Peptides against a protein of PDB entry 5EIB. Designs and how they scored, part 184

Target 1, 366 residues: chain A of PDB entry 5EIB
Amino acid sequence: VDLEPGTMDSVRSGPFGQIFRPDNFVFGQSGAGNNWAKGHYTEGAELVDSVLDVVRKESESCDCLQGFQLTHSLGGGTGSGMGTLLISKIREEYPDRIMNTFSVMPSPKVSDTVVEPYNATLSVHQLVENTDETYCIDNEALYDICFRTLKLTTPTYGDLNHLVSATMSGVTTCLRFPGQLNADLRKLAVNMVPFPRLHFFMPGFAPLTSRGSQQYRALTVPELTQQMFDSKNMMAACDPRHGRYLTVAAIFRGRMSMKEVDEQMLNVQNKNSSYFVEWIPNNVKTAVCDIPPRGLKMSATFIGNSTAIQELFKRISEQFTAMFRRKAFLHWYTGEGMDEMEFTEAESNMNDLVSEYQQYQDATAD
Target 2, 366 residues: chain A of PDB entry 5EIB as posed
Amino acid sequence: VDLEPGTMDSVRSGPFGQIFRPDNFVFGQSGAGNNWAKGHYTEGAELVDSVLDVVRKESESCDCLQGFQLTHSLGGGTGSGMGTLLISKIREEYPDRIMNTFSVMPSPKVSDTVVEPYNATLSVHQLVENTDETYSIDNEALYDICFRTLKLTTPTYGDLNHLVSATMSGVTTCLRFPGQLNADLRKLAVNMVPFPRLHFFMPGFAPLTSRGSQQYRALTVPELTQQMFDSKNMMAACDPRHGRYLTVAAIFRGRMSMKEVDEQMLNVQNKNSSYFVEWIPNNVKTAVCDIPPRGLKMSATFIGNSTAIQELFKRISEQFTAMFRRKAFLHWYTGEGMDEMEFTEAESNMNDLVSEYQQYQDATAD

## One batch from the design tools (peptide; made by RFdiffusion4, then SolubleMPNN)

Design b2_p19_8_s4 (from b2_p19_8, 8 letters changed)
Fold by OpenDDE base, seed 1:
Structure b2_p19_8_s4 (fold): chain B 366 residues (1-366), chain A 19 residues (1-19)
Amino acid sequence: as target 1 above (366 residues)
Amino acid sequence: SYEEQKEREEKLIKELKAK
C-alpha cells in the first residue's frame, strides 16, 4: 500500500514483485507530502476502504488468521498517517486478532524531513492504543550500526533496509517454523508484553560483521550471545544499560547445541542481572531453530522489552516540543482537517508512556 | 501573520539542518 504509485511500481518490477497478487497493490496518486494528516484524514482516508477490501479478502482465505503485520515508517506521511488509520480500522473489524508492527523511527541523521517529529509523535499515540506489539526500528541506530559496526562510510537506505530485513526474518522465525517458542503472535504478546501499553520492542541481530572482517570471524554461540546483548547491536537508539528489561526473547538459528545456547543465555543474564527486573519471573525466553538464515551458518535475533526504550521516545518528544512551541508547520496539518488539540493529546500520551516505563524501571520487588 | 509564520519556519529549518 502507498499513496504514491512509483513505490508500488518499484516493488512490482523488483526481483520479488511476482510473489504479491496484482490485485493486492493498492495505491493513491497524490501522496501524503510527509504530512501525517494527509495520510490519516484526507488522501489516506479516501484509499483506506480499498485497502480494507483487500485485507478482508486475504483474511477470509486464511486457514487460521492469527493477526496482522504492518511495516511502515513513522517519519513520512503515508506510513505514519495512513498506516495508523489502517491499524485503527483493522482493529475495529478484527478486535480479537493480534496487531503487530515494524515501525521505522525517524532520525535527523538519515532524513532532512523537518516534520518527522510531528508524524512520529502522532503515530506513537495511535500505536500505544491500537497495536499489541511494535518492533521499534530506529533509523539512527541502523545508521550507527552501518557506520560503526559494518564500516560503511556512506550508509544507504539499501544498507539500512538490509538490517531491517534480517531482523524481520529473525523475529518471525518462530512463526514460520513449527515447534518453536512463540509459535503464534498471541503467545509472543503474552510472553513479551506484561503491561498492555508497554508493547514497544528493541530488536537486535547477530552476527553483524564488516565485510573486511567476515572471513576472520568464527560464528559461535558465545559470540552470537555476546553480540546480541551488546548495546551497539540494538536497532533502537537506546542503551539497555540505562534501563531494565521487562522481558527478552532470543531466537537462535542454525545447527547448534541447545545445551550450549542455554548455558550462554544463563551466563549473559547473570552477567547483566542488574539490567533485568527481578519481579517478572522467567522473563527471558529462548528458541532454537535448526534452519539457518540464507548465507549464514547461524544467527541470533534479540527482542527486548526494555524501559530504556523511553530514550527513543524522549528524543522524539524533545524534537516535537521544539517545533510545536513555535507553532511551526501546524497549518499544514490543520488544513487537512486535523485539530491542533490532537498534537497536544499525542504529546501527552507519549510523555505518559515515558513515565510508565520510568515507573516500572524504578519498581522494586515488594 | 502568514509572512511572520513563514519566516519563523524558514529560520527553524535552518536551525534544524545546522544540527
Scores: peptide ipSAE 0.046, ipTM 0.703, DockQ to the pose 0.023
Fold by OpenDDE base, seed 5:
Structure b2_p19_8_s4 (fold): chain B 366 residues (1-366), chain A 19 residues (1-19)
Amino acid sequence: as target 1 above (366 residues)
Amino acid sequence: SYEEQKEREEKLIKELKAK
């Protein structure tokens, strides 16, 4: 789905364009112009029914529909505005199904779009209420990984999207291969989301290795485990050491000893015990899938529900407030039928979310 | 006015790009 035809043509002409049914390409002509309100109230609202018709048709073809998975950017108008409209409409029609998202967070290091903090804040407001699980894929963190860890002098969207794809492949491993931990979206939510509003995940993928170091790196379970829990390896720009893990899932892929995995996972928990809440029993889950990802002997994917994710929301909130206090660009949104009060409501709800994370960070076992 | 708002926005864009 896109409000611009050119994106759809790029997907259709791409190496995997033939995997998708032609009738499942729904697109507009006008685009959203990086405006959330165009995506949500005007251009996106005109297209949403056509998307819902496709969603219904595909849902009816499922023997056992678990839920929906959306991939979108929160910085742009289509992914943010129309994406959150779709989430709302799907939630209304399928209230008993899981809503899962891969939400790409904006960064001024990656995009010059000045209104991204508005689009992101307005989107987060919708995601708090209408999603069950949200993987926070932060362009800030992706850029920093590309630059610092992968040693890419000038990271491209291709480099960032490679990390996104690796992460998405990793976190969906248990859904795609039978007999795994979190084998369904509902079970993932039960294991990862102890509090309904606190459903924003910090993903990570290992191994991440620079091209120059690949030949010297042994892929071992200890090295994967160490890298997976390194703050510099998180796909969200927050330091886990500034918060506490509510829940963690680790998904190992490849032929390895389950005993060695369990030993290393116990060691990393013990070493980092101060960064876990003590009042959630058995809050670390581990899975091993014998099937490695393409081109790797082994990998590990991390999913963290951490109170440190508030750093990401604080960054967006600070940028939002800096513009909103000046009423900058508001007429672009209000001109599309949006109320100015929705900015204040979205800011308030995101600040409440930050406060909730802080409350559980400061909570101790009685 | 619209012009005054536009000038404020252009100034803000310059300030944000300079960070």
Scores: peptide ipSAE 0.039, ipTM 0.666, DockQ to the pose 0.023
Fold by OpenDDE base, seed 2:
Structure b2_p19_8_s4 (fold): chain B 366 residues (1-366), chain A 19 residues (1-19)
Amino acid sequence: as target 1 above (366 residues)
Amino acid sequence: SYEEQKEREEKLIKELKAK
């Protein structure tokens, strides 16, 4: 789905374009112009029914519909505005199904789009209310991984999207292969989301290795475990050491000893015990899939529900507030039918979410 | 089994590439 035809044509002409049904390409003509309100109230609203018709058709063809997975950006107008409109409409029609998102967070390091903080804040407000689980894929963290870990001097969108694709492949492993932990979206939500609003995840992937070091790096369970829990490998720009993990899932792929995985997972928890909440029993889940990802002997994917994710929301909130206090660009949104109150409500809800994360961070076992 | 799963993944990848 896109409000621009050119993006859809790029997918169709791509190496995997033929995997999708032609009728499942739904697109507009005008785009959203990086405006959430165009995506949500005007251009996106004109297209949403056509998307819902496709969603219904595909849902009816499912033997067992678990839910929906949306991949979108929060900085643009289409992914943010229309994406959240779709989430809302799908949630209304399928209230008993899981809504899962891969939400790409904007960063000034990656994009010069001035209004991204508005689009992100307005989107987060919708995601808090209408999703069951959201993977926070932060362009800032992806950029930093590319630069610091992968030793890329000038990270490209291709480099960032490679990390996104690896992460998406990792977190969906249990859904794609039988006999795994979190084998369905509902089980993942039950294991990862102890509180309904606190459904934002920090993903991570290992191995991440620079091209110059790939030949010399041993892929071992200890190395994967160590890298997966390293703050520098989080694909959300927050430091887990500044918060506490509510829940964690680790998904190992490849031929490895379950015993060694369990030992290393126990060791990393014990070394980092101060960064876990004590009042959620068995809050770390481990899965092992014998099938490695393509081109690797083994990998590990991390899913963290941490109170440290408030750093990501605080960053967006600070950027939002700096613009909103000046009423900068508001007329572009209000001109599309938005009220200024919707900005204030979205900011408030995101600040409430930050406060909730902080409350659970500070909570002690009674 | 690992082999059956790998075969399914390889088959899926082949089907995805053969289109």
Scores: peptide ipSAE 0.012, ipTM 0.422, DockQ to the pose 0.013
Fold by OpenDDE base, seed 4:
Structure b2_p19_8_s4 (fold): chain B 366 residues (1-366), chain A 19 residues (1-19)
Amino acid sequence: as target 1 above (366 residues)
Amino acid sequence: SYEEQKEREEKLIKELKAK
């Protein structure tokens, strides 16, 4: 789905264009112009019924519908505005199904779109209420990985999308291979989300590799475990050491010893015990899949529900406040039928979410 | 006015791009 036709043509002409049904390509003509309100109230609202018709048709063809997975950007108008409208409409029609998102957080390092903090704040407000699970894929973190860790002088969207693809492949491993931990979206929510509003995940991946880079060295289980818990391997721009893990899932892929994985996972928990909440028992889960990712002998994927994710929301909130206090660009949103109060409500709800994370960070066992 | 708001926005764009 897109409000621009060119994206759909790129997918159709791509190496995987033939795996999608032609009738499942729903697109507009005008785009959202990086405006959340245009995606949510005007251009997106005109297209949403056509998308819902496709969603219904595909849902009816499922033997067992678990839920929905949306991949979208929170900086643009389509992914943010229309994406959150679509989430709301799907939640209304399928209230018993899991809503899972891969939400790409904006960064000034990646995009010159000045209104991205508005689009992101308005989107986070919707995601807090209408999703069960949200993977925070932060363009700030992706850029920093590409530039600092991978030493790419000029990171491209192709480089960022390679990291996104590796992460998405890692976190979906348990859904794609039988007999694993979190084998369905509902079990993932039960294991990862102790409090309904605190469903924003910090993903991480090891090894970090650029597109076209050859792996000259195989990683060991200890090296994978160490890298997976390193803040430099996180796809969200927050330091886990500044918060507390509520829950963790670790997904190892490749041929390795389960015993060695368990020993290394116990070691990393003990070494980092001060960064876990003590009042959630058995809050670290481990899975091992014998099938490695393409081009790697082994990998580890991290899913963290950490109170440190508040650093990401604080960054967006600070950028939002810098513009909103000056009433900058508001006429672009209000001209599309949005109320100015929705900005204040979205800012308030995101600040409440930050306060909730801080409360659970400071909570001790009685 | 609309013009004053546009000038504030153009100034803000320059300030945000300079960070």
Scores: peptide ipSAE 0.044, ipTM 0.726, DockQ to the pose 0.023

## One batch from the design tools (peptide; made by RFdiffusion4, then SolubleMPNN)

Design b2_p20_1_s1 (from b2_p20_1, 12 letters changed)
Fold by OpenDDE base, seed 3:
Structure b2_p20_1_s1 (fold): chain B 366 residues (1-366), chain A 20 residues (1-20)
Amino acid sequence: as target 1 above (366 residues)
Amino acid sequence: SRSERYKEQLEREKERIEKR
């Protein structure tokens, strides 16, 4: 789905363009112009029914509908505005189905779109209420991984999207291979989301290796385990050491010893015990899939529900507040039928979310 | 840098608001 036609041609011409049904390409003509309100109330609202018709058709064709997965950007107008409209409409029609998102968080290091803090804040407000699971994929963290870890001097959207795709492949491994831990979206939610509003995940992928070091890197379970728990490997721009893990899932792929995985996972938990809450028993889940990703002998994917994710929301909130206090660009949103109150409500809800994470961070076992 | 361009756009908008 897009509010611009040109993106569809890029998908169709891509290596996997033929896996999508032609009728499932729903697109507008005018775009959202990086405006959440255009995505949510005007241009997106005109297109949403056509998307819902496709969603219904595909849902009816499912043998067992678990839920929905949306991949979107929170910085743009289409992914943020229309994406959250679509989430709301799907939630209304399918209240008992899991809503999962891969939400790309904006960063001024990656984009020049000045209104991204508005689009992100307005989106987070919707995601708090209408999603069950949200993978926070932060463009700032992706950029830093590309630059520092991968040694890319000028990271591109292609480089960032490669990390996103690797992560998406990793976190969906258990859904694609039967008999695994978190074999469905609901089981993932039960294991990862102890509190309904606290459903924002910090993803990570290993191995991440620079092109120059690939030939010298051994892929071992200890190295994968170490890298996936490294703060520098998190695809959300927060430091897990500044918070506590509520829950963690680790998904290993490839031929490896289950015993070695269990030993390394125990070792990393013990080493990092201060960064876990003590009052959630068995809050680390491990899965092993014998099928490696393409081009790798083994990999590990990390999913963390950490109170440190509040650092991401605080960053967005600070950027939002700096703009909103000046009423910067508000006329672009109000001109599409939004009220200033919607901005204040969205800011308030995001600040409440931050406060909730902090409360559980400070909670002790009574 | 992109961050510098972002800041520049913010400053331009501030100037626009202050002139109204």
Scores: peptide ipSAE 0.051, ipTM 0.743, DockQ to the pose 0.024; fails the geometry check
Fold by OpenDDE base, seed 1:
Structure b2_p20_1_s1 (fold): chain B 366 residues (1-366), chain A 20 residues (1-20)
Amino acid sequence: as target 1 above (366 residues)
Amino acid sequence: SRSERYKEQLEREKERIEKR
């Protein structure tokens, strides 16, 4: 789905374009112009029914519909505005199904779109209410991984999207292969989301290795375990050491000893025990899939629900506040039928979310 | 840089508002 036709043509011309049904390409003509309000209230609202018709058709063809997965950006207009409209409409029609998102957070390091903080804040407001699980894929973190860890001098969207694809493949492993922990979206939510509003995950992937170092690096279970818990490997720009893990899932892929995985997972928990809440028992879950990812002998994917994720939301909030105090660009949104009150409500809800994370960070076992 | 362009756009919009 896109409000621009050119994106659909790019997908069709891509190496996997033929895996999608032609009738499942729903697109507009005008685009959202990086305006959330165009995505949510005008251009997106005109297209949403056509998307819902496709969603219904595909849902009816499912033997066992678990839920929905949306991949979108929060900095743009289509992914943010229309994406959140679509989430709302799907939630209304399928209230008993899981809503899962891969939400790409904006960064000034990656984009020069000045209104991204508005689009992101307005989107987060919707995601707090209407999603069950949100993977926070932060372009800030992806850029820093590409630059610092992968030693890419000028990270491209291709480089960032490679990390996104590896992460998405990792976190969906349990859904795609039978007999795994978190084998369905509902089970993932039960294990990862102790509080309904606190459903934002920091993903991580290992191994992350520069092209020049790949030849010399052995892939071992201890190295994977250490790397996936390293703050530098988090695909959300927050330091887990500044917060506490509510829940964690680790997904190992490849031929390895389950015993060695369990030992290393226990060791890393013990080493980092101060960064876990003590009042959620058995809050770390581990899965092992014998099937490695393409091009690797083994990998580990990390899913963290941490109170440190508030650093990401604080960054967006600070950027939002800096613009909103000046009423910068507001006329672009109000001209599409938005009220200034919706900005204030979205800012408030995101700040409330930050406060909730802080409350649970400071909570002690009674 | 992209961050500099972002800041420049924000300052231009500020100047536009202040002139209104």
Scores: peptide ipSAE 0.043, ipTM 0.739, DockQ to the pose 0.024; fails the geometry check
Fold by OpenDDE base, seed 2:
Structure b2_p20_1_s1 (fold): chain B 366 residues (1-366), chain A 20 residues (1-20)
Amino acid sequence: as target 1 above (366 residues)
Amino acid sequence: SRSERYKEQLEREKERIEKR
């Protein structure tokens, strides 16, 4: 789905364009112009019914519909505005199905789009209410990984998207291979989301190696485990050491000893015990899939529900507040039929989410 | 930098608002 036709043509012409049904390409003509309001109330609203018709058709063709997975950006107008409109409409029609998102968080390090804080804040408001699971993929973290870890001097969107694709492949491993932990979206939600509003995940992928060091690096279970829990390896720009893990899932892929995995996972929990909440028993889940990702002997994917994710939301909130107090660019949104109150409500809900994470961070076992 | 361009755009918008 896109509000611009050129994106769809790029997907069709791509190496995997043929895996999608032609009739499942739904697109507009005018785009959203990086405006959430165009995505949500005008251009996106005109297109949403045609998307829902496709969603219904594909849902009816499922033998067992678990839910929906949306991949979108929160900085742009289409992914943020129309994406959240689509989420709300799907949730209205399928209230008993899991809504899962891969939500790309904007960063001024990656984009020059000045209104990204508005688009992100308005989107987060919708995600809090209308998703069950959200993977926070932060462009700031991706950029920092590309620059610092991968030693890329000028990270591109291609480099960032490579990390996104590896992470998405990792977190969906249990859904794609039989006999795994979290084999469905609902089981993942039960294991990862102890509180309904606190459904924002910090993903991570290992190994992350520079091209120059790949030849010299042994892939071992201890090294994968260490990298997976390293703050520098998180796909969200927050430090887990500044918060507490509510829940963790680790997905190992490749031929390895389950015993060694369990030992290393226990060791990392013990070393980092201060960074876990004490009142959620058995809050770390581990899965091992014998099938490695393409081009690797082994990998590990991390999913963390951490109160440290509030750092990401605080960053967006600070950027939002700096613009909104000045009413900067607000006329672009109000001109599409939005009220200033919608901005205030979205900001408030995101701040409430931050406060909720902080409350659970500070909670002690009574 | 991209961050500098972002700040410059924000300041230009501020100046536009202040001139209204």
Scores: peptide ipSAE 0.031, ipTM 0.698, DockQ to the pose 0.024
Fold by OpenDDE base, seed 4:
Parts: sequence; structure tokens; C-alpha cells
Structure b2_p20_1_s1 (fold): chain B 366 residues (1-366), chain A 20 residues (1-20)
Amino acid sequence: as target 1 above (366 residues)
Amino acid sequence: SRSERYKEQLEREKERIEKR
């Protein structure tokens, strides 16, 4: 789905374009112009019914519908505005199904679009209420990984999308292969989301290696475990050491000893015990899948529900507040029928979410 | 800008896909 035709043509003409049904390409002509309000109330609202018709058709063809997975950006107008509209409409029609998102967070390191903080804040407000599970994929973190870890001097969209693809493949491993931990979206939610509003995940992936060092790196379970818990491998620009893990899932892929995995996972928990909440028993879950990702002998994927995710929301909130206090660019949103109160409500709800994370970070066992 | 470079890269990738 897109409000611009050119992206859909690129997918259709791509090496995997034939995997998608032609009738499942739903697109507009005008785009959202990086405006959440155009995505949510005007251009996106005109297209949403056509998308819902496709969603219904595909849902009816499922023998056992678990839920939905949306991949979208929060900095643009389409992914943010129309994406959150679509989530709301799907949740209304399928209230008993899991809503999972891969939400790409904007960064001024990647884009110069000045209104991204508005689009992101308005989107987060919707995601807090209307999703069950949200993987926070931060363009800042992706850029920093490409530049610092992968040693790419000029990261491309292809480089960023490679990291996104590896992460998405990792976190969905348990859904795609039988007999694994978190074998369905609901089980994932039960294990990862102790409180309904606190459903924003920090994903991480290992190994991350520069092209020049790939030939010399032995992939071992200890190295994967150490790298997976390193803040530099997080796809969200947060330091886990500044917060506490509520829950963690680790997904190992490839042929390895389950015993060695368990030993390394215990060791990393013990070394980092101060970064876990003590009042959630057995809050670290581990899975091992014998099938490695393509081109790797082994990998590890991290899913963290950490109170450190508040750093991401604080960054967006600070940028939002700086513009909103001046009413900068607000007329572009109000001109599409939005009220200034919706901005204030979205800011308030995001700040409440930050406060909730901080409360649970500071909570001690009684 | 960085944003402009990314847009240009995206367009080049689109063109590359269309020519395949």
C-alpha cells in the first residue's frame, strides 16, 4: 500500500514482485506530502476502504488468522498517517486479532524533513492504543550501525533496508518454523508484554560485521550472545544500560549446542543483572532454530522490552515540543482538518508512556 | 543534504529495478 504509485511499481518490477498478487497493490496518486493529516484524514481516508477490501479478502482465505503485521515509517505521511488509520480500522473490524508493527522511527541523521517529529508523535499516540506489539526500528540506530559497525562511509537505503530485513527475518523465525518459543503472535505478546501499553520493543541482530572483517570472524555462541546484548547492535537508538529489561527474547539460528546457548544466556543475565527488573521471574526467553539465515552459519536476534526505550520517545518529544511551542508548520495539518488539541493529546500520551516506563524502571521488589 | 542523497539513491534503485 502506498499513496504514491512509483514505490509500488518498484516492488512489482523487483525480483520478488511476482510473489504478490496484482490485485493486492493498492495505491494513490497524490501522496501524503510528508503530512500525517493527509495520510490519516484526507488522501489516506479516500484509499483506506480499498485496502480494507483486500485485507478482508486475504483474511477470509486464511485457515487460522493470527493477526496482522504492518511495516511502515513514522516520519512520512503515508506510513504514519495512513498506516495508523489502517491499524485503527483493522482493529475495529478484527478486535480479537493481534496487531503487530515494524515501525521505522525518524531521525534527523537520515532525513531533513522538518515535520517528522509531528508525524512520529501523532503515530506513537495511535500505536500506544491500537497495537499489541511494536518493533521500534530507528533510522538513527540503523545509520549508526552502518557507519560505525559496518564501516560504510555513505550508508544507502539498501544498507539500511538490509538491517531491517535481517531483523524482521530474525524476529519472525519462531512464527515461520514449528516447535519454537513464541510460535504465534499471541504467545509472543504474553511473553513480552507484561503491561498492555508497554509493547514497544528494541530489536537487535548479530552478527554485524564489516565486509573487510567477515572473512576473519569466527561465529561463536559467546560472541553472538555478547554482541546481541551490546547497545551498538540495537536497532533502536537507546542504551539498555540506562534502563531495565522488563522482558527479553533471544532467537538463535543455526546448528549450535542448546546447552552452550543456555550457559551464555545465563552468563549475560548474571553480568547484566542490574539491567533487569527483579520482580518479573523468568523474564528472559531463549529459542534455538537449527535453520540459519541465508548466507550465515549462525545468528542471534534480540527482542527487548526495556524501559530504556523512553530515550527514543524523549528524543521525539523534545523535537516535537520545540516546533509545537512555535506552531511551526501547524497550518499544514490544521488545513487538512486537524485540531491543535490532537497534537496536545498525542504529546501528553507519549509523555505518559515515558512516565510509565520510568515508574517500572524505578520499581523495586517488595 | 543527506535527505537529498537518500532520495537520489532511492530513485537510482527504482530505475535499476525497472531496467531488470
Scores: peptide ipSAE 0.005, ipTM 0.397, DockQ to the pose 0.018

